# Designs tried in a protein design run: peptides against a protein of PDB entry 6RO1. Part 111

Target 1, 216 residues: chain A of PDB entry 6RO1
Amino acid sequence: LGKEIEEYIHKPKYCLPFLQPGRLVKVKNEGDDFGWGVVVNFSKKSNVKPNSGELDPLYVVEVLLRCSKESLKNSATEAAKPAKPDEKGEMQVVPVLVHLLSAISSVRLYIPKDLRPVDNRQSVLKSIQEVQKRFPDGIPLLDPIDDMGIQDQGLKKVIQKVEAFEHRMYSHPLHNDPNLETVYTLCEKKAQIAIDIKSAKRELKKARTVLQMDEL

## One batch from the design tools (peptide; made by RFdiffusion4, then SolubleMPNN)

Design b2_p21_5_s2 (from b2_p21_5, 6 letters changed)
Fold by OpenDDE base, seed 5:
Structure b2_p21_5_s2 (fold): chain B 216 residues (1-216), chain A 21 residues (1-21)
Amino acid sequence: as target 1 above (216 residues)
Amino acid sequence: FVPGYEIVTRETLEKEKEELE
């Protein structure tokens, strides 16, 4: 289910209005997970489909990502690689195809105007780390319906399935209490679960970690 | 402490557009 949501979010018609400088995004490429990076800019490129000759525009987003220093030494010939967990790495501006954005945050950072100095790029990493500390349950994601305004009925059905699954997961521990057989306690717990689902939907809207979406 | 970030949604962008018009 999380992958199905991702397939909607990374479509240019939906995500481009949100790719402002400073927007937090996650980038994944062929098993390489760069984690959270920051949008610098994007551009539209003309492309021709090889089999049909049809014009298919490519969108490239420049993202400031934490890269391995080893990959940077060979950066003239090799694609950037993510920093290892125990590596400090270096922040670099990497051109990324829009479909490689695995997540888009509601967070937009204030970034330096000039990212040519290493110190300015590394300051952005400190800002990302500070945001992560402020969101212990994970950096908040854009809601595809409420925040991005996607009206696709297929997406709405996926979201409804996710919400129904989440509701069942959180309600199941409450149903194992044998004292809950009284209709009144079920209604109060359903009302409290509706409030706690409304608060947990607000908190889960805040706490929708990529991990919960990867298990779906 | 002034946060070094903001929360920007569709609603925020619509307001920013209205302020520029």
Scores: peptide ipSAE 0.475, ipTM 0.864, DockQ to the pose 0.491
Fold by OpenDDE base, seed 2:
Structure b2_p21_5_s2 (fold): chain B 216 residues (1-216), chain A 21 residues (1-21)
Amino acid sequence: as target 1 above (216 residues)
Amino acid sequence: FVPGYEIVTRETLEKEKEELE
């Protein structure tokens, strides 16, 4: 269900109005979980689909992420890796495709205007950690319906299922409704198929975006 | 301590637009 919600929130038509500088976002790239980062900027890149000649705009968001220092030593062409839990890491501005945003927070940080100095970037990490301390149950998310204004009936159905599930869990903590596991497994399978289709499209797009980033 | 952050929802953004306009 969370993955199904993610499929809506990372669509440019919904999320772009909220990608202001300072917005907290979660970034996941395949097996790499960067956790919470901060939006610096976003850009629209013209992409021409190779087979149809159709203009398919790519949206790239620059996100300040906590990266492994080891990954930063390698050439500008290598994808940044998330800092290990035991590593301090370094905050770096990483260009991220919008579909890699796994969550968008209602929180917008005040950030330094100049992020070139390391100290300014590291100050943002301190700000993220301060926010995390204030929200022990997790950093608050934008509501996809109320905050993002998503009117899609598919999303509404997902939310209704989540609410019904939560209500049942809270009302009957001991009743494992076996039908819920089947619905979750079906939703997970459908979500996995959607992820696999997206991952295949992502690999095709990654190959293109890396090539376009090497030309800039 | 001035909070180093704000909560910015659709309603906040609508108000920010109205103030600019």
Scores: peptide ipSAE 0.472, ipTM 0.861, DockQ to the pose 0.616
Fold by OpenDDE base, seed 1:
Structure b2_p21_5_s2 (fold): chain B 216 residues (1-216), chain A 21 residues (1-21)
Amino acid sequence: as target 1 above (216 residues)
Amino acid sequence: FVPGYEIVTRETLEKEKEELE
């Protein structure tokens, strides 16, 4: 269900108006979870679909992310890797395709005008950490309906199901109904099949997208 | 203490747009 919501949030038609400099976003690329980063800028790239000749615009967002030091040693062509949990890492501006945004926060940071100095980039990490301290239950997310104005009926149905499920979880401890495990397993299997179809489509698209990022 | 962040929703962006016009 959370993944179904993500499918709406990362659509350019919904998220682009919110990708201002300083916006907190989560970035996930396959198995690489960068956690919370900060939007620096975004750009529209014209792409022509080879088979249809249709213009399929690609949106690239520059995000300041905590990266491993090892990923910085390898040439500018290698994909940045997230810092390990025990690693300090280094904040780097990474070009990210908009569909790799897993979450968008209601929080917008004040950021330095010049992010070329390492100290300025690292100061933003301190700002993220201070925000995290203020929100112990997690950094607040943009509401897809109220904040982002998404009117899609499919999304509304998903949210209603989530709310109904949460209400049932809080009202009745899950201990007694064996059917809930089956529904969870079916929802996880359906979500996993949707993830596998989406990961297969993303692998097919990433095989294309890694090729396109090498041309940037 | 000036907060190093702000909460920016659609309503905030609409107000920012109105202030620029």
Scores: peptide ipSAE 0.474, ipTM 0.861, DockQ to the pose 0.639
Fold by OpenDDE base, seed 4:
Structure b2_p21_5_s2 (fold): chain B 216 residues (1-216), chain A 21 residues (1-21)
Amino acid sequence: as target 1 above (216 residues)
Amino acid sequence: FVPGYEIVTRETLEKEKEELE
């Protein structure tokens, strides 16, 4: 259900108006969770679908993300990797396809105009950490209905199902059923496998697109 | 303490647009 909501949110039709510089976004790419980053800019790239000749615009958002130092050494050949939890990492501007945005926050940071200096990029990390301290229950998300104005009936039905499910979960204190933990773990595993499959398909598509871009 | 961030929703963006018109 959360994934179904994500599929609406990351659609350019809905999210582009909210991708202003300073917007907090969460980026996930095929098992790589970068966590919260900050939108710097976005661009529209014309892509021609090879089979239909139809223009399929690709939207690339430049996101300031906490990357591993190892990924910086291999930056010429390897994709950026998220910093390890115990690693300080380095804030880098990473081009991200819009569909890799797993969440969009209602929070928009004030960011330095020039992000070329490392100190300016690292200052943004401090700002993210400060926001996280102010929101101990998590950084607030844009509401897809109220904040993003998505009127899609399919989304409304998904939300209603989520609310009904949550209500049933809270109304049935099944906290003590050992079978529930197993079912949750299985549901989480199934959800993770579905993410991994969808992610692998996206990487394959991205790798094909990057290879096509390198052949251009 | 000037917040280093703002909450920006659809309503905020609509207001920002109205202020620019």
Scores: peptide ipSAE 0.471, ipTM 0.859, DockQ to the pose 0.651

Design b2_p21_5_s3 (from b2_p21_5, 7 letters changed)
Fold by OpenDDE base, seed 5:
Structure b2_p21_5_s3 (fold): chain B 216 residues (1-216), chain A 21 residues (1-21)
Amino acid sequence: as target 1 above (216 residues)
Amino acid sequence: FEPGYEIVTREDLEERKKELE
C-alpha cells in the first residue's frame, strides 16, 4: 500500500508545487536508502524519447543528502552513496530524478542561503535530527488527497483500503478476522504488482538513466 | 524554542496565494 501511494506522490504533476527549498523528502535509489533529505532547488530538463521522438521532460531535484565520505572522493564519476548507519557522513547537494522521491513531508526547514560551506550543510543535518526528535512517530507526510489534491480514483481506493485496514487493526485484534488475511494478500499482491511495474519501468529506464546521471 | 521549520500544506499555500493576489 505505501509503495502504491509513492507511485502517485512522485509524479511531477502532483509533487512539483511542493518541492520548495527546505521541503523534507525521502530519497531512495534502488538498494540505496538516503533517508530524509532537504530540497534545495529543482529544474526541468528537455528529454527526447529515443523511439518516438516525443519530448518527455525530465525533472531533476537538487536534494541535500547525507552521503558516505568514500563516495565524495569519487563524486566526479560515481553516483553518491548513502552514509553507513555508524558513519557521520557528509551532507551534499545531489541531483535526484523526481521519481526517486519516496516520500514528501509537510515540514519545510529554514535552510542557510549559502550551502557551499560544509558547516552550513552539516547544520541542516542537525535540523533534520531535531525534527526527528520532535516527531517520535515519524516525520509527518503530506496528505496525497487533502494536501496534494490528487483526484485519481485508484489512489482514493488505496487510501480507503489503508484506512479500513488501520481501523480494523485498531478496532479488532488481528487474530480473529479471516478477511484480514485476504485483505493483506490483496494489498501485498497489489503492492507487488505496483513494485513489479515500477521495477520494470525502472529497468527500462535504468538502461537510459545510468547514461543521464553520467551526463549530469 | 522557535522551530527551525514550518509546516506547509496545500491549504497554507492556497492562503499564501490569496494573500499575494
Scores: peptide ipSAE 0.366, ipTM 0.774, DockQ to the pose 0.606
Fold by OpenDDE base, seed 4:
Structure b2_p21_5_s3 (fold): chain B 216 residues (1-216), chain A 21 residues (1-21)
Amino acid sequence: as target 1 above (216 residues)
Amino acid sequence: FEPGYEIVTREDLEERKKELE
């Protein structure tokens, strides 16, 4: 259900108005969860669909993300990797395809104008951490209907199902049903399979994008 | 301490939509 909502919010027609500099966003790339990052800017790239010759614009958002220092050493050939939980990492501006945004916050940070200095980039991490302290239940999300103005009936039905599921989950003291662990395990497996399928589709798209970049 | 952030939701959407159009 959360993934179905993501399929709406990451569409350019819905999210682009909210991708202002300083906007908090979550970035997930296959198995790599970068967590919360900050939008720096976005750009429209001309893309020609290989089969139709139609112009399909690609939107690349530059996001300041906490990256592993190891991934930065091989930066010329390897994609940025998220910082491990045990490392500080380094804040880097990473170009991200807009469909890799898994969440968009209602929070917009004030960011330094010049992000070239390491200290300025690391100051943004401190700002994210300060926001996280202020929101112990999690950084607030944009409401896809009320904030983002998505009128799609399919999304409304998904949200209604989520709300109904949450209501049932909270109304049933789930704590005592021994079948709950089995249901959770099945839900986790189904979620993992859905992640793996999405990962494989993204790898295929990345391979196509890299192939298109090597042909330029 | 002035928050180093703002909450930007629906009201700013109309202005930003005009910039994208």
Scores: peptide ipSAE 0.370, ipTM 0.776, DockQ to the pose 0.471
Fold by OpenDDE base, seed 3:
Structure b2_p21_5_s3 (fold): chain B 216 residues (1-216), chain A 21 residues (1-21)
Amino acid sequence: as target 1 above (216 residues)
Amino acid sequence: FEPGYEIVTREDLEERKKELE
């Protein structure tokens, strides 16, 4: 269910209005979970001639992410890696494809104007940690319907299922409602189809992104 | 202590857009 919601929120048509400097976002790339980062800027990468309606513009979001120091040494050739749990890491501005945003917070940080100094970047990490302390149940997310204004019926159905599931879980924590398995299986199948479509689209986008990254 | 952050939802964005216009 969370993955299904992610498929909607990371669409440029929905998330771009919220990608202001200082916006908290979660970034995940191929098993690498960077956790919460901060949007610095975003850019439209259009290799598309204006009249060829076929290629959706790629959007790259510059995000301050907590990266491993080891990955920074190879930054010229290798993708940034998340800091290990026990590592302090270093905050780096990482160009992130918009579809790698797994969550968008309602929180927008005040960030330093100049992020070139390491100390300024590290201060943002302290700010993130302070926000996390203030929200022990987790950093608040934008509501995809109420805040982001996503009107997609598919999302509404997902949310309704989540709400129904949550309501059932809270109302009957021990009830093995056999209908829960069916809803889970249907949600898993739909999630799997969505994942397969997303993986196929990601593979297509990766093929395009690799092609476009090689052209960049 | 001014929070080093703000909560900005869609409603706030619409207000901000109006302020920027």
Scores: peptide ipSAE 0.312, ipTM 0.743, DockQ to the pose 0.592
Fold by OpenDDE base, seed 1:
Structure b2_p21_5_s3 (fold): chain B 216 residues (1-216), chain A 21 residues (1-21)
Amino acid sequence: as target 1 above (216 residues)
Amino acid sequence: FEPGYEIVTREDLEERKKELE
């Protein structure tokens, strides 16, 4: 269901008006989850479909993403990779195809005018982390219907199913299909694992900060 | 502390477009 919503949101006809500089977006490329990044700019590229000769424009969004330091060394030949959980990483502007946006936030950050200096890029990471602290339940998303104005009946049906499912889970936990409990347990486990990874990362960062202070 | 961010929905975009015109 979440994936079905993503298939609507990442369509250029719906998301382009919201891709202003500073917009928080989530980027995922296959198995690589970059998490939350910040839109810098976007461009339209002309593309011709090889089979029909029809013009199919491609949209590329420049997104400031937290990347692994290893991916930066090979940046001329290799695609950027997300920072590992235990890695600090480095914020870099990465060209991303619009269909790789998995989420769009209602939040827009104020960003530095010049993102060429590393310190300016890293300041944006601090801003993202501050926003995440202000929204403990997650960064707010644009509503696909109310904010983005998507009128597609297929999306409305998906949302209605999600709402009905959520309502059933909250109202009748014991009457849920065993498959539903498994999905929720998996989602809760995934959420808990994400929290545990986040807490472990905070502890590792604190431990590294202490280790660096003891070596000085 | 001025928030280093703003919440911009569709309505906010329409107002911002009017300011840019």
Scores: peptide ipSAE 0.359, ipTM 0.780, DockQ to the pose 0.478

Design b2_p21_5_s4 (from b2_p21_5, 9 letters changed)
Fold by OpenDDE base, seed 3:
Structure b2_p21_5_s4 (fold): chain B 216 residues (1-216), chain A 21 residues (1-21)
Amino acid sequence: as target 1 above (216 residues)
Amino acid sequence: FVPGYEIVNREDLEEEEELAE
């Protein structure tokens, strides 16, 4: 279920409009989970598939990710690796294929214009950590239907199965199925996200009002 | 405390596109 949703979300036709600078995204490459990073930029690369003659455009998104310092020493030849749990790591701009985006947040950070200084990159990590503290149930996700506008009937059926399962688990709290907790955490996160989006939009509106009052 | 973030959904993007035209 979660993987099936991911297969829709990471498609360029759906996700590209949401890949603005500052957008929070999750990056996973094979066994390497980078967790939450921040979009810096994206580019379109034309790839000519030799057999189809069709230009299948590859999209690369530059994402500020928490990387292992050990992996950065070899960064000229080796792919960046995620920071170990006990490691501080370092925030680096990593080129990522768009299909490696496992999630897209409704949250967009304000980021420094110049990410060349280490301190500016590390400030973004502090911002991510602050957002994570504000969302203890997890960072809000874009709704693939309501926010991303995905009309695919396959996705709608997946979401309906998820919602029907959610309704059954809310009705029967004893089904600690760990695989379903991941999907329930996604949709309880969505409902809590809708509430937290409303609350965060209210707080942002209040904070903008306070900033406008402090500039007067 | 000013949140260093905003929440941007589809509606917010449609409004930004309408303002840019």
Scores: peptide ipSAE 0.355, ipTM 0.794, DockQ to the pose 0.427
Fold by OpenDDE base, seed 4:
Structure b2_p21_5_s4 (fold): chain B 216 residues (1-216), chain A 21 residues (1-21)
Amino acid sequence: as target 1 above (216 residues)
Amino acid sequence: FVPGYEIVNREDLEEEEELAE
């Protein structure tokens, strides 16, 4: 189910409008989970399909990711590797194929204009960590239907199955597992925190819009 | 405290597009 949703979200036709600088995205490359990174920019590359000669545009998103320091030594020849859990790592701008985006957040960070300095890149990691602290149940995702505007009936059926499954899980007497209750209370708190932050940001945006209108 | 981030949903993008036109 989650993977089926991912197959829609990572499609360029759906995700590109949301790949603004500062957008939080999750990157996975095969067995490598980079976790949450920040979009810097994206580019369209012309690719010629080897079999058809048709131009298939490849979309590459530059994502600021927490990389292993070991990956930096071989950066000319080897793909960046994610930082180990216990490693501090280093934030690097990594070119990522758009289909490797496993999730897109509703959160967009304010990022430094110049990411060449290490300190500026590491400041973004601190910002991600601060967002993660504000969302203990996980960084809020864009809703694929309501936020991303995906009208695909296949996705709607997947979402309905997820909702029905969640409803069944919530209705199922497996609530007696204290670990499940902890996960559910975390998920509910997450949803509530996401709503509260959405509301607080709407108020802040309204306040900023009012301030900008008062400056005009 | 200005949050170092914003929430940008579809509605926010549509509003930004309408303000840019």
Scores: peptide ipSAE 0.352, ipTM 0.790, DockQ to the pose 0.430
Fold by OpenDDE base, seed 5:
Structure b2_p21_5_s4 (fold): chain B 216 residues (1-216), chain A 21 residues (1-21)
Amino acid sequence: as target 1 above (216 residues)
Amino acid sequence: FVPGYEIVNREDLEEEEELAE
């Protein structure tokens, strides 16, 4: 269910109005989970589809992310890697394709005007950690319907299923309803299929974007 | 403690757009 919601949220037509400087976002690139980062800015890039000649606009968001120091020592051409759990890491501004945003928070941070100094970038990590301490159940998300204004009936049906499932989990702890297992397994299977389709589309798109990043 | 953050939902963005026009 959460991954079906993600497929709506990361669409430029829905998320771009919310990508202001200081907005908290989650970034995930294949197996690399960067966790929560902060939006710095975004840009629209004109891209031509290689097979059709059609204009397919690419949206790139610059996100301040906690990166491994090892990935920063290697040439500026290597993709940034997330900091290891036991690593301090370093906050870096990373260009991220908008479809790699896994979540958008209702929280917007006040950020330093100049992010060139390391100390200013690391101060933002402290601010993220302070927000995380204030929200022990997790950093609050934008509501896809009420905040993001998504009118898609497919999303509304997903949200209704999530709410009905959560309500049933909290109101009736009896895990023994065979209908709950069937709905859960169907929701998991549908979520897994949506993930596999998204992963396959991302791999196909990355095979194309890595070719463009090596030419820049 | 001045929060180093704000909560910005749809209503807050609509107000910011109205103030920018």
Scores: peptide ipSAE 0.337, ipTM 0.781, DockQ to the pose 0.618
Fold by OpenDDE base, seed 2:
Structure b2_p21_5_s4 (fold): chain B 216 residues (1-216), chain A 21 residues (1-21)
Amino acid sequence: as target 1 above (216 residues)
Amino acid sequence: FVPGYEIVNREDLEEEEELAE
């Protein structure tokens, strides 16, 4: 189910509009899970399919990822590796094929304009960690239907199966585990907090616009 | 603490596009 959703969200036709600088994305490359990183930019590369001569555009997103320091020593020839759980790692801008994006967050970070200094890159890691602390049930995802506008019937069927499974889990009397109610109440509170943050930001944007108009 | 992040959903992108026009 999760993998089936990933097959839709990582398609350029759906995800490219959401790959703004500062967007939180999750990157996985085969066995390498980088976890959450931050979009820096994306580029379209012309690729010619070797067998058909058809122009197949490759989309490369530059993502600030937590990398192992060992992998960075050979950065000219070797792909960056994710930091080990016990390792501090170093935030590096890594070119990633768009299909390696396993998740896209509704969260967009404010990032430094210059990511050349190590301290600026490491500050982004602190920002990711702060977001993770604010979202104990995980970083919020873009809704593939409501946010990403994916109309594919295959995806709708997958989501309906997930919802039906969740509904069955919710309706199961054994899930009166006070921990599950706490997780769901936390997920609902998180959704409500996301709405409240959206509302508060609209109010802050309106209040800033009003304050900027009163200072003119 | 000003959150160092924003939540940007589809509606927020549509509003940003409308404000940029």
Scores: peptide ipSAE 0.353, ipTM 0.795, DockQ to the pose 0.440

